# Peptides against a protein of PDB entry 6PSE: the designs that were tried, part 51

Target 1, 78 residues: chain A of PDB entry 6PSE
Amino acid sequence: PSEEEEYARLVMEAQPEWLRAEVKRLSHELAETTREKIQAAEYGLAVLEEKHQLKLQFEELEVDYEAIRSEMEQLKEA

## One batch from the design tools (peptide; made by RFdiffusion4, then SolubleMPNN)

Design b2_p15_4_s1 (from b2_p15_4, 5 letters changed)
Fold by OpenDDE base, seed 3:
Structure b2_p15_4_s1 (fold): chain B 78 residues (1-78), chain C 78 residues (1-78), chain A 15 residues (1-15)
Amino acid sequence: as target 1 above (78 residues)
Amino acid sequence: as target 1 above (78 residues)
Amino acid sequence: MEEIEAFFRRILAEA
């Protein structure tokens, strides 16, 4: 039998005391996993914002660079 | 009583059939939440990599920009 | 990028 089938059998045959303990265990794991999921999402959004700001700075520098490059090219051609 | 205290009472007084159903519910939610947590972590790493690549490109452009700026400044001062 | 942002925002909205 698979681990899942074995677990299902345990749940089916378990006494109330075991079931209550399992509810407590699962509730705890769910709470922790939910917290970690939320934290990951918050961190991810922060990194996205940092990336966005960096992209804006990059685009500004590209404009300035092209302006100077063009001026320099004109001076070299004259 | 708080929602947590009320839930604890329900678990304490519940029949085996309710407890088995609750184990099944919590197991399902835990599995889904775990999947989402993992997905969030994977997305976070992808964004970090994109940000890193963008930063490298930005730093390369800064070097090129400073080189041209310096050359242009020298031409204007001479 | 848009999909990732939407995913994170969904997680936080459901919290």
Scores: peptide ipSAE 0.645, ipTM 0.873, DockQ to the pose 0.961
Fold by OpenDDE base, seed 2:
Structure b2_p15_4_s1 (fold): chain B 78 residues (1-78), chain C 78 residues (1-78), chain A 15 residues (1-15)
Amino acid sequence: as target 1 above (78 residues)
Amino acid sequence: as target 1 above (78 residues)
Amino acid sequence: MEEIEAFFRRILAEA
């Protein structure tokens, strides 16, 4: 049997004391995992914001660069 | 009593059938939350990589821009 | 940023 099937049988045959302990364990793990998920989401948003700001700066620089490039080209052709 | 205290009492007084159902519920939620946490981490790493690539492009453009700016300045001063 | 990356990598390593 798979680990999952074995666990399922254990739960079905378990005494109340074991089940209460398992509820406590799972509740704890769920709480921890939830906190980590939330933190991951927060970090992800922070990185997205940083990337967005960088993109804006990049686009501004591209505009400035093309302006100078064009001006220089015109001056060279004159 | 707090919701946590009330839940704790419920678990202590619960029958095996309820406890088994609660184990199943918590296991399911833990699995889902874990998947979401993993997904968040994967997305986060992807965004970090994109940001890094953008930063490299930005730095390259800065170099090119400064080169043209300097050349333009020199030409104007002559 | 390095801390964030390390955090994500830890999560994935635990999976």
Scores: peptide ipSAE 0.639, ipTM 0.873, DockQ to the pose 0.970; fails the geometry check
Fold by OpenDDE base, seed 1:
Structure b2_p15_4_s1 (fold): chain B 78 residues (1-78), chain C 78 residues (1-78), chain A 15 residues (1-15)
Amino acid sequence: as target 1 above (78 residues)
Amino acid sequence: as target 1 above (78 residues)
Amino acid sequence: MEEIEAFFRRILAEA
């Protein structure tokens, strides 16, 4: 049997004291995992914002670069 | 009493059938929350990689821009 | 990129 099937059997045959302890354990792990999920989402949004600002700066520099490149090309051709 | 204290009392007074159902519910929520946490981490790493590549491109363009700017300044001064 | 942002915002909205 799989570990999942063995765990299911354990839950079915367990005494109330074990079941209460398991509810407490699972509640704690769920709370911690939820906190970690929220923190990951907050960090992800922060990096997205930084990437967006960097993209805007890159696009501004591309415009300035093409302006100078074009002016330089004109000076070389004349 | 707080909702946490009321829930703790419910767990202490609950029958085995309710406790087994609660273990099943919490296990399901933990599995889903864990999947979402992992996906959030994967997305965060993907955005970090994209930001890093964009930063490299930006720094390369800055070098090229400063080279042309300097050459143009020299031509204007001479 | 919009999908990733939407995912993060959903997680925070449900918290």
Scores: peptide ipSAE 0.646, ipTM 0.872, DockQ to the pose 0.971
Fold by OpenDDE base, seed 4:
Structure b2_p15_4_s1 (fold): chain B 78 residues (1-78), chain C 78 residues (1-78), chain A 15 residues (1-15)
Amino acid sequence: as target 1 above (78 residues)
Amino acid sequence: as target 1 above (78 residues)
Amino acid sequence: MEEIEAFFRRILAEA
């Protein structure tokens, strides 16, 4: 049997005391996992914002670079 | 009483059938939340890598830009 | 950046 099937059987055969303890355990793990999920989302958004700002800076530099490159090329052709 | 205290009392007074249903519910929510947490982390790492590659490209462009800028400045001073 | 990366890697390592 799969671990899931074995766990399901355990839950079905368990005493109330074990079930209460399992509810407590799962509640704790869910709370922690939820907190970590939220933190991961916050970090992801922060990184996205940093990347976006970097992209803007890069695009500005590209414009400046192409301006100088074009001017330099024109001077060489003249 | 807080919602947590009320929930704790509910769990303590609950029948086995309710407790089994609650274990099932919490297990499902934990599995979903865990999956979402993992997905958030995977996405976050992908964005970090994209940002890193963008930073490298930016630094390369800065070097190229400064080289052209310096050459242009020298030509203007001559 | 390093802290965020470490956090994500920890999550994936624990999965």
Scores: peptide ipSAE 0.641, ipTM 0.874, DockQ to the pose 0.969

Design b2_p15_4_s2 (from b2_p15_4 with D1M R4K K10A)
Fold by OpenDDE base, seed 5:
Structure b2_p15_4_s2 (fold): chain B 78 residues (1-78), chain C 78 residues (1-78), chain A 15 residues (1-15)
Amino acid sequence: as target 1 above (78 residues)
Amino acid sequence: as target 1 above (78 residues)
Amino acid sequence: MEEKRAFFEAILAEA
């Protein structure tokens, strides 16, 4: 039997005391995992914002670069 | 009593059938939340990598820009 | 990027 099947049997055959302890354990893990999920999402959004700002700076520099490049090219051709 | 205290009382007074159902519910929610947490972490890492690559490109462009700027300045001063 | 944003925002909206 798989671990899942074994766990299912354990739950079915368990006494109330074990079941209450398991509810407590699972509730705690769920709360902790939920907190971590939220933190991961917040962090992800922060990095996205940082990347976006960097992208804007990059595009601005590209414009400036092309302007100077064009001016330089004109000077060399003249 | 708080919701937490009421829930605790419910767990203490619940019959085995309810407890087994609660274990099942919590297990399901934990599995789902864990999957989402992992996915969020993976996405976060991906964005970090994208940001890093963009940073490298930006720094490369800065070098090129400063080179042309310097050349242009020299030409104007000569 | 937009897909990731939507995913993160969905998580936070759920919280």
Scores: peptide ipSAE 0.594, ipTM 0.870, DockQ to the pose 0.967
Fold by OpenDDE base, seed 4:
Structure b2_p15_4_s2 (fold): chain B 78 residues (1-78), chain C 78 residues (1-78), chain A 15 residues (1-15)
Amino acid sequence: as target 1 above (78 residues)
Amino acid sequence: as target 1 above (78 residues)
Amino acid sequence: MEEKRAFFEAILAEA
């Protein structure tokens, strides 16, 4: 039997004391996992914002670069 | 009493059938939350990589910009 | 950046 099937059997045959302990365990794990999920989401959003800011900086630099390039080109043509 | 305290009391007083159902519920939620956590982490890493690539592009442009700027400055000083 | 990277990688490693 798979681990999942064995676990299911265990739950079905378990005494109340074990079941209560399992509820407590699962609740704890769920809480921790939820916290981690939330933190991961927050970090993800932060990285997105950082990337966005970097993109803006890049675009500004492109504008400045083209300005200088254009000026240089004009000087060479004159 | 807090919701947590009330829940704890419920667990303590619950019949085996309810406890088994709760184990099942919690297991399901844990599985889903875990999946979401993993997905968030994968997404986060992807964005980090995108940001890194953008940073490299930005740095390359900075080098090019400084080269032109320097050339322009030299021309003006001459 | 490295902090976030490490965090994400840790999540994936434990999974």
Scores: peptide ipSAE 0.585, ipTM 0.870, DockQ to the pose 0.974
Fold by OpenDDE base, seed 2:
Formats: sequence, C-alpha cells, structure tokens
Structure b2_p15_4_s2 (fold): chain B 78 residues (1-78), chain C 78 residues (1-78), chain A 15 residues (1-15)
Amino acid sequence: as target 1 above (78 residues)
Amino acid sequence: as target 1 above (78 residues)
Amino acid sequence: MEEKRAFFEAILAEA
C-alpha cells in the first residue's frame, strides 16, 4: 500500500482526539506554507522590478554607445 | 470573538465525520499551497538568473562604452 | 517575464 492509502486508513480509524490534533497540525502547516508562498511572490515581484530598471539602464547605454560609435566611425571615414 | 477562536471552538465540538472531512480539506489545500510555493520559488530563482545575465551584459557594454568615450576624448584634446 | 509577474500577482491577490 502507498503512504497515501495508509494515511487515509489512519484518518478513517482515528479517534476524535487524534483528528482534532491533526486538524490543528494541518492548519498550522497551511498557515506557514501560505506565508512562505506570499513571501516568495513579494520577493519575485521585487526582483522583476529590479530587472526592469536594469533593462532600462541597459537600453539607455546602448543608445549612448551607438551615438558615440557612429560619430567615431564618421570621423574615421572623413 | 476572533475568527480563530470561533474556529477552534468548532473543532472542539465537531463530530468525527466533520473532523475527517476537515482533515481531507486541509490536506488538499496544503498540497496545492505547497505546489504554488515551490513554483513561486522556482520563478523567483529564474528571474534572479535573468537579472544576473543582464547585469553581466550591462557591465560589458559599460567597458566598451568607456573605451570609445576615452578614445573620442583623446582625439578632441589632440 | 509577464507569465511570472502574473503568477506572483495572482498569489498576492488571493491572499
């Protein structure tokens, strides 16, 4: 039998005291996991914003670079 | 009373059939929330890697830009 | 990027 099937049998045969304790345990784990999920999402959005700002800076530098490159090329061809 | 206190009282007074159903519900939600947490962590790591690669490209362009800028400045001062 | 953003925002919206 799988662990899942064994757990299901345990739940079916459990006394109310065990079931109440299990509800408490699962509720606690769910709350913790939910907090971690939210934290991960907040962090992910922050990094996305940082990446976006970096991309903007990169694109600005590309424009400046091409301007100087073009000017230099024109001077060499003169 | 808080929602948490009311829920705690419900669990205390609940019949085994309700408790078994609640264990099943919480187990399902925990599994789903765990999958989402893991996915969020994976996405967060991917964005960090993308940001890092972009930073490397930016730094390379800065080097190239400063080289051309310096050359141009030298030509103007000559 | 948009896929990841949407995913993160969905998590925060349901919280």
Scores: peptide ipSAE 0.593, ipTM 0.870, DockQ to the pose 0.971
Fold by OpenDDE base, seed 3:
Structure b2_p15_4_s2 (fold): chain B 78 residues (1-78), chain C 78 residues (1-78), chain A 15 residues (1-15)
Amino acid sequence: as target 1 above (78 residues)
Amino acid sequence: as target 1 above (78 residues)
Amino acid sequence: MEEKRAFFEAILAEA
């Protein structure tokens, strides 16, 4: 039998005391996992914001670069 | 009483059938939350990589820009 | 960046 099937049997045959303990265990793990999920999402958003700011700076520099490049090219061709 | 205390009482007074159902519910939520946590982490790493690539491009453009700017400045000052 | 990367990698490592 799979571990999943064995676990299911355990739950089905368990006494109330074990079941209460299992509810407590699962509740704890759920709370911890939820906290980690939220933290991961927050970090992800922070990185997105940093990337966005960098992109804005990059695009601004591209405009400035093309302006100077164009002027320089005109001087060389004249 | 807090919701946490009320829930604790419910678990303590619950019948085995309710407890088994609660174990099943919590197991399901834990599995879903775990998947979401993993997805958030994978997404975060992807954005970090994108930011890194953008940073490299930005730094490369800065070097090129400064080279042209310097040359142009020399021409104007001569 | 390193801190965030390490955090994400830790999550994936335990999965």
Scores: peptide ipSAE 0.583, ipTM 0.870, DockQ to the pose 0.982

Design b2_p15_4_s3 (from b2_p15_4, 6 letters changed)
Fold by OpenDDE base, seed 5:
Structure b2_p15_4_s3 (fold): chain B 78 residues (1-78), chain C 78 residues (1-78), chain A 15 residues (1-15)
Amino acid sequence: as target 1 above (78 residues)
Amino acid sequence: as target 1 above (78 residues)
Amino acid sequence: MEEIEAFFRRILEEA
């Protein structure tokens, strides 16, 4: 039997005291996992913002670069 | 009493059938939250990688830009 | 940034 099937059997055969302890354990793990999920989302947004700002800076530099490149090219063609 | 205290009392007074159902509910929520946490981490790492690549491209463009700028400045000074 | 990366990696390692 799979671990999942074994666990399901354990839950079905368990005494109330074990079941209450399991509810407590699962509640604790859920709370911790939820906090980590939220933190991961917050970090993800922070990185996205940093990437966005970097993209804007890159696009500005591209414009400036093309302006100078074009000017240099015109001087060479003249 | 707080919602937490009320829930704790419910768990203590609950019948085994309710407790088993609660274990099932919590297990399901934990599994879903865990998947979401993992997905958030995977996405976050992907964005970090994209940001890193963008940073490298930006630095390359800065070098090229400074080269042209310097050449242009030298021509103006001559 | 390093802290964020470490956090994400920890999550994936524990999974």
Scores: peptide ipSAE 0.633, ipTM 0.872, DockQ to the pose 0.969
Fold by OpenDDE base, seed 4:
Structure b2_p15_4_s3 (fold): chain B 78 residues (1-78), chain C 78 residues (1-78), chain A 15 residues (1-15)
Amino acid sequence: as target 1 above (78 residues)
Amino acid sequence: as target 1 above (78 residues)
Amino acid sequence: MEEIEAFFRRILEEA
């Protein structure tokens, strides 16, 4: 049997005291995991924003670079 | 009483059938939330890597830009 | 960035 099947059997055969303790454990783990998920989402958004700002700066520099490159090319051809 | 205190009382007064159902519910929610947390972390690392690569490209472009700028400045001064 | 990366890596290591 899989661990999931064994756990399911344990839950079905468990006494109320164990079940209450398990509800408490799972509630705690769910709360912690939820907090971490939210934090991960917040961090992800922060990184996305930083990447977006960097992309804008990069694109601006590319425009400036191409302007100078084009000017130099024109000067060399003249 | 807070919702948490009310829930705690409910768990203490609940029948085994309700407790087993609650364990099942919480286990399911924990599994889903865990999956979402992992996905958020994987996505976050991917964005960080993309940002890192973009930063490297930006720094390389800055070097190239300054080289051309300097060359143009020298040509103008000559 | 380092803090965020460490956080994400921790999540994946504990998974």
Scores: peptide ipSAE 0.634, ipTM 0.873, DockQ to the pose 0.967
Fold by OpenDDE base, seed 1:
Structure b2_p15_4_s3 (fold): chain B 78 residues (1-78), chain C 78 residues (1-78), chain A 15 residues (1-15)
Amino acid sequence: as target 1 above (78 residues)
Amino acid sequence: as target 1 above (78 residues)
Amino acid sequence: MEEIEAFFRRILEEA
């Protein structure tokens, strides 16, 4: 029997006191897991924002670099 | 009475059939929330890796830019 | 990138 089948049997044969305790346990784990999920999403959005700002800085530097490269090339050709 | 107090009373007064159904519901929600938490963590790591690669590219371009800037300044001073 | 952002926003909107 799988752990899932064994757990299902336990739930079916359990007394009300065990079932109430299991509801309490699962409710606590759900609340904790939900908080962790939210925290992960908040952190993910923060990193996305940092990446976006870095991308903008990179593109600005590319423009400046190409300007100097072009000027340098013109000086060498003249 | 708060929703939490009302829910606690419901659990205390509930019959075994309701309690078994609630264990099943909470188990399903916990599994789903856990999967979403894991996926959020995986996405977060992917974004961090992309940001890291972008940072390396940015730092490489900064080195190249400073080299050309310095060369250009030397040509102007000579 | 848009898919990842949408996923994170969905999580926060449903919270």
Scores: peptide ipSAE 0.640, ipTM 0.872, DockQ to the pose 0.973
Fold by OpenDDE base, seed 3:
Structure b2_p15_4_s3 (fold): chain B 78 residues (1-78), chain C 78 residues (1-78), chain A 15 residues (1-15)
Amino acid sequence: as target 1 above (78 residues)
Amino acid sequence: as target 1 above (78 residues)
Amino acid sequence: MEEIEAFFRRILEEA
């Protein structure tokens, strides 16, 4: 039998006291996992924002660089 | 009474059939939330890597830009 | 950044 099948059997044959304890355990784990999920999402958004700002700065620098590069190239060709 | 206190009372007074259903519900939600947490972490690491690569490119461009800027400034001062 | 990376890695290691 799989672990899942064994667990299902345990739940079916369990007394109310065990079931109440299992509800409490699962509720606790769900709360903790939910908190971690939310925190992960918040961190992800923060990193995305930082990457976005960096990309904007990079694009601005590219424009400035190409302007100077072009001017320098024209001077060398003259 | 708080929602938590009301839920606790419900669990205490519930019949085995309700408790088994609640175990099933909580197990399902825990599995889904765990999957979402993992997915968020994987995505976050991917964005971090992208930001890192972008930062390296930005720093390289800064070096090249300053080199040309300096050369151009010297030409204007002569 | 290191803190965030460590957090994500911890989640994946515990999975």
Scores: peptide ipSAE 0.633, ipTM 0.872, DockQ to the pose 0.980

Design b2_p15_4_s4 (from b2_p15_4, 6 letters changed)
Fold by OpenDDE base, seed 3:
Order: structure tokens, then sequence, then C-alpha cells
Structure b2_p15_4_s4 (fold): chain B 78 residues (1-78), chain C 78 residues (1-78), chain A 15 residues (1-15)
């Protein structure tokens, strides 16, 4: 049998004391995992915003750079 | 009592049938939450890497921009 | 990028 089938059998045959302990364990793990998931999402959104702001700055600098480059090119051609 | 205290009491007083159902529910939620946490971490890392690459490009452009700006300034002063 | 944003927002909305 698979581990899943074995676990299912254990749950089916378990005494109340084991079941209560398992509920406690799973509840704790779920709480921690949920917190970590939320934290990961918050950090991800923050980084996305930072990347977006950086992209805007980069695009502004590209415009300024091309303006000066073009002016310099014109001067060199004259 | 808090919701946590009420839940704890429910678990303590629950029959085996309820406990088995709760183990099943929690196991399912934990599996889903774990999957989402992992995916969130993977996405977060991807965005961080993209931001880092953009930052490198930005810094390179800043260097090039300052070089041309300085050259242009010297020409204007002459 | 938009898909990633929506994924994170969904996680936070479900919280």
Amino acid sequence: as target 1 above (78 residues)
Amino acid sequence: as target 1 above (78 residues)
Amino acid sequence: MEEIREFFERILEES
C-alpha cells in the first residue's frame, strides 16, 4: 500500500488520544505554513513594486542618455 | 473565551468520527497551503532575479550617461 | 509578471 493508504488506515484505526494529537500537530503546521505563505506573498509584491520603480527610473535615464548622445553626435559631425 | 480556546475545547470533547474528519480536513488544507507557499517562494525568487538584472543594467547606463554628460560639460565650458 | 502579481494578491486576499 502507498504511504497515503497506510496513513488513511492509521487514522481509521486510531484512538481518540492519537487523533487529538494529530489535529493539534496539523493545526500547528497549517498555521505556520499559512504565515509563511502570506509573508512570501507580501515580500513578492514589495519586490515587484521595487522592480517597477526601478524600471521607470531606467526608462527616464534612457531618454536623457539618448538626448545627450544625439546632441554629442551632431556636434561631432559638424 | 477566544476562538482558539473554543476550538481547543471542541477537539477535547469531540467524538472519534469528528476527529477523523478534522484530520482529513486539516491534511487537505495543509497540502494546498504548502503547495502555494512553495510556488510563492519560487515566484518571489524569480522577481528578485529580474530586479537584480535590471539594477545591473541601470548601473551600467548611469556610468555611460555620466561619461557623456561630463564630456558635454567640458565642451560647453570651452 | 502580471500573473505573479495576481498570484500574490490572491494569497493575500484569501488571508
Scores: peptide ipSAE 0.633, ipTM 0.872, DockQ to the pose 0.959
Fold by OpenDDE base, seed 1:
Structure b2_p15_4_s4 (fold): chain B 78 residues (1-78), chain C 78 residues (1-78), chain A 15 residues (1-15)
Amino acid sequence: as target 1 above (78 residues)
Amino acid sequence: as target 1 above (78 residues)
Amino acid sequence: MEEIREFFERILEES
């Protein structure tokens, strides 16, 4: 039998005291996992913002670079 | 009484059938939340990698920009 | 990228 099937059987045959303890355990794990999920999402959004700012800086530099490149080319062609 | 206290009382007074159903419910929610947490972590890593690549490109452009800037300055000073 | 943003935002909205 699979672990899942074994667990299912355990739940079916368990006494109320065990079931209450299991509810408590699962509730705790759910709370922790939920918190971790939220933290991951918050962090992800922060990184997205950082990337966005970096992209803006990059695009600004590209504009400046092309301006100088163009000027240099003109000077060399003269 | 708080919702938490009310829930705790419900668990204490519940019949085995309700408790088994609650274990099933919590297990399902835990599984879903876990999958979402993992997905969030994976997305976070992906964004970090993209940010890193962008930063490398930015730094390369900075080097090129400074090279042209320096050359331009030399030409103008001559 | 927008899909990722939306995913994160959804998680936070549901919390």
Scores: peptide ipSAE 0.633, ipTM 0.871, DockQ to the pose 0.970
Fold by OpenDDE base, seed 2:
Structure b2_p15_4_s4 (fold): chain B 78 residues (1-78), chain C 78 residues (1-78), chain A 15 residues (1-15)
Amino acid sequence: as target 1 above (78 residues)
Amino acid sequence: as target 1 above (78 residues)
Amino acid sequence: MEEIREFFERILEES
């Protein structure tokens, strides 16, 4: 049998005391995992914002670069 | 009493059938939340990598820009 | 990228 099947059987045959303990355990793990999930999402959004700001800076620099490049090219052609 | 205290009392007074159902519910939610947490972490890493690549491109452009800027400045000073 | 943003926002919204 799979671990999942064995666990299911354990739950079916468990005494109330074990079941209450398992509810407590699972509740705790769920709370922790939920907190971590939320934190990951918050961090992810922050990184997305940072990347966006970096992209804006990059695009601004591209404009400045092309301006100078074009000016230089014109001077060389004259 | 707080909701947490009320829930704790419910668990204490619950019948085995309810407890088994609660274990199943919590297990399911934990599995889903865990999957989402992992996915969030994976996405976060992907965004970080994208930001890193963008930063490298930005730094390369900065080098090119400074080269042309410096050349232009030298020409103007001559 | 937009998909990722929406994913994160969904997580925070449901929390």
Scores: peptide ipSAE 0.634, ipTM 0.871, DockQ to the pose 0.967
Fold by OpenDDE base, seed 4:
Structure b2_p15_4_s4 (fold): chain B 78 residues (1-78), chain C 78 residues (1-78), chain A 15 residues (1-15)
Amino acid sequence: as target 1 above (78 residues)
Amino acid sequence: as target 1 above (78 residues)
Amino acid sequence: MEEIREFFERILEES
């Protein structure tokens, strides 16, 4: 049987004391996993913001670069 | 009492049928939350990679820009 | 940046 099937059988045959302990364990793991999920989302947003700021800087530099490049090219063409 | 205390009391007084249902519920929520956490991490790593690539492009452009800027400045100084 | 990357990698490693 799969681990899932074995676990399902364990739950079905378990005594109340084990079930209460399992509820407690799962509740704890769920709380911890939820916290980590939230933190991952927060970090993701932070990185997105940093990327956005970098993109803005890059676009500004592109404008400045193209201005100088164009000026230099015009000098070479003349 | 807090929600946590009320829930703890519910678990303590619950019948096996309720406890088994709660284990199933929590297991499902844990699996779902874990999947979401993993997805958030995968997405976060993708954004980090995109940011890194953008940073490399930015640094390359900075080098090119400074080269042209310096050349233009030298022409003005001469 | 490195802290965030390590956090994401840890999540994926544990999964």
Scores: peptide ipSAE 0.628, ipTM 0.871, DockQ to the pose 0.975

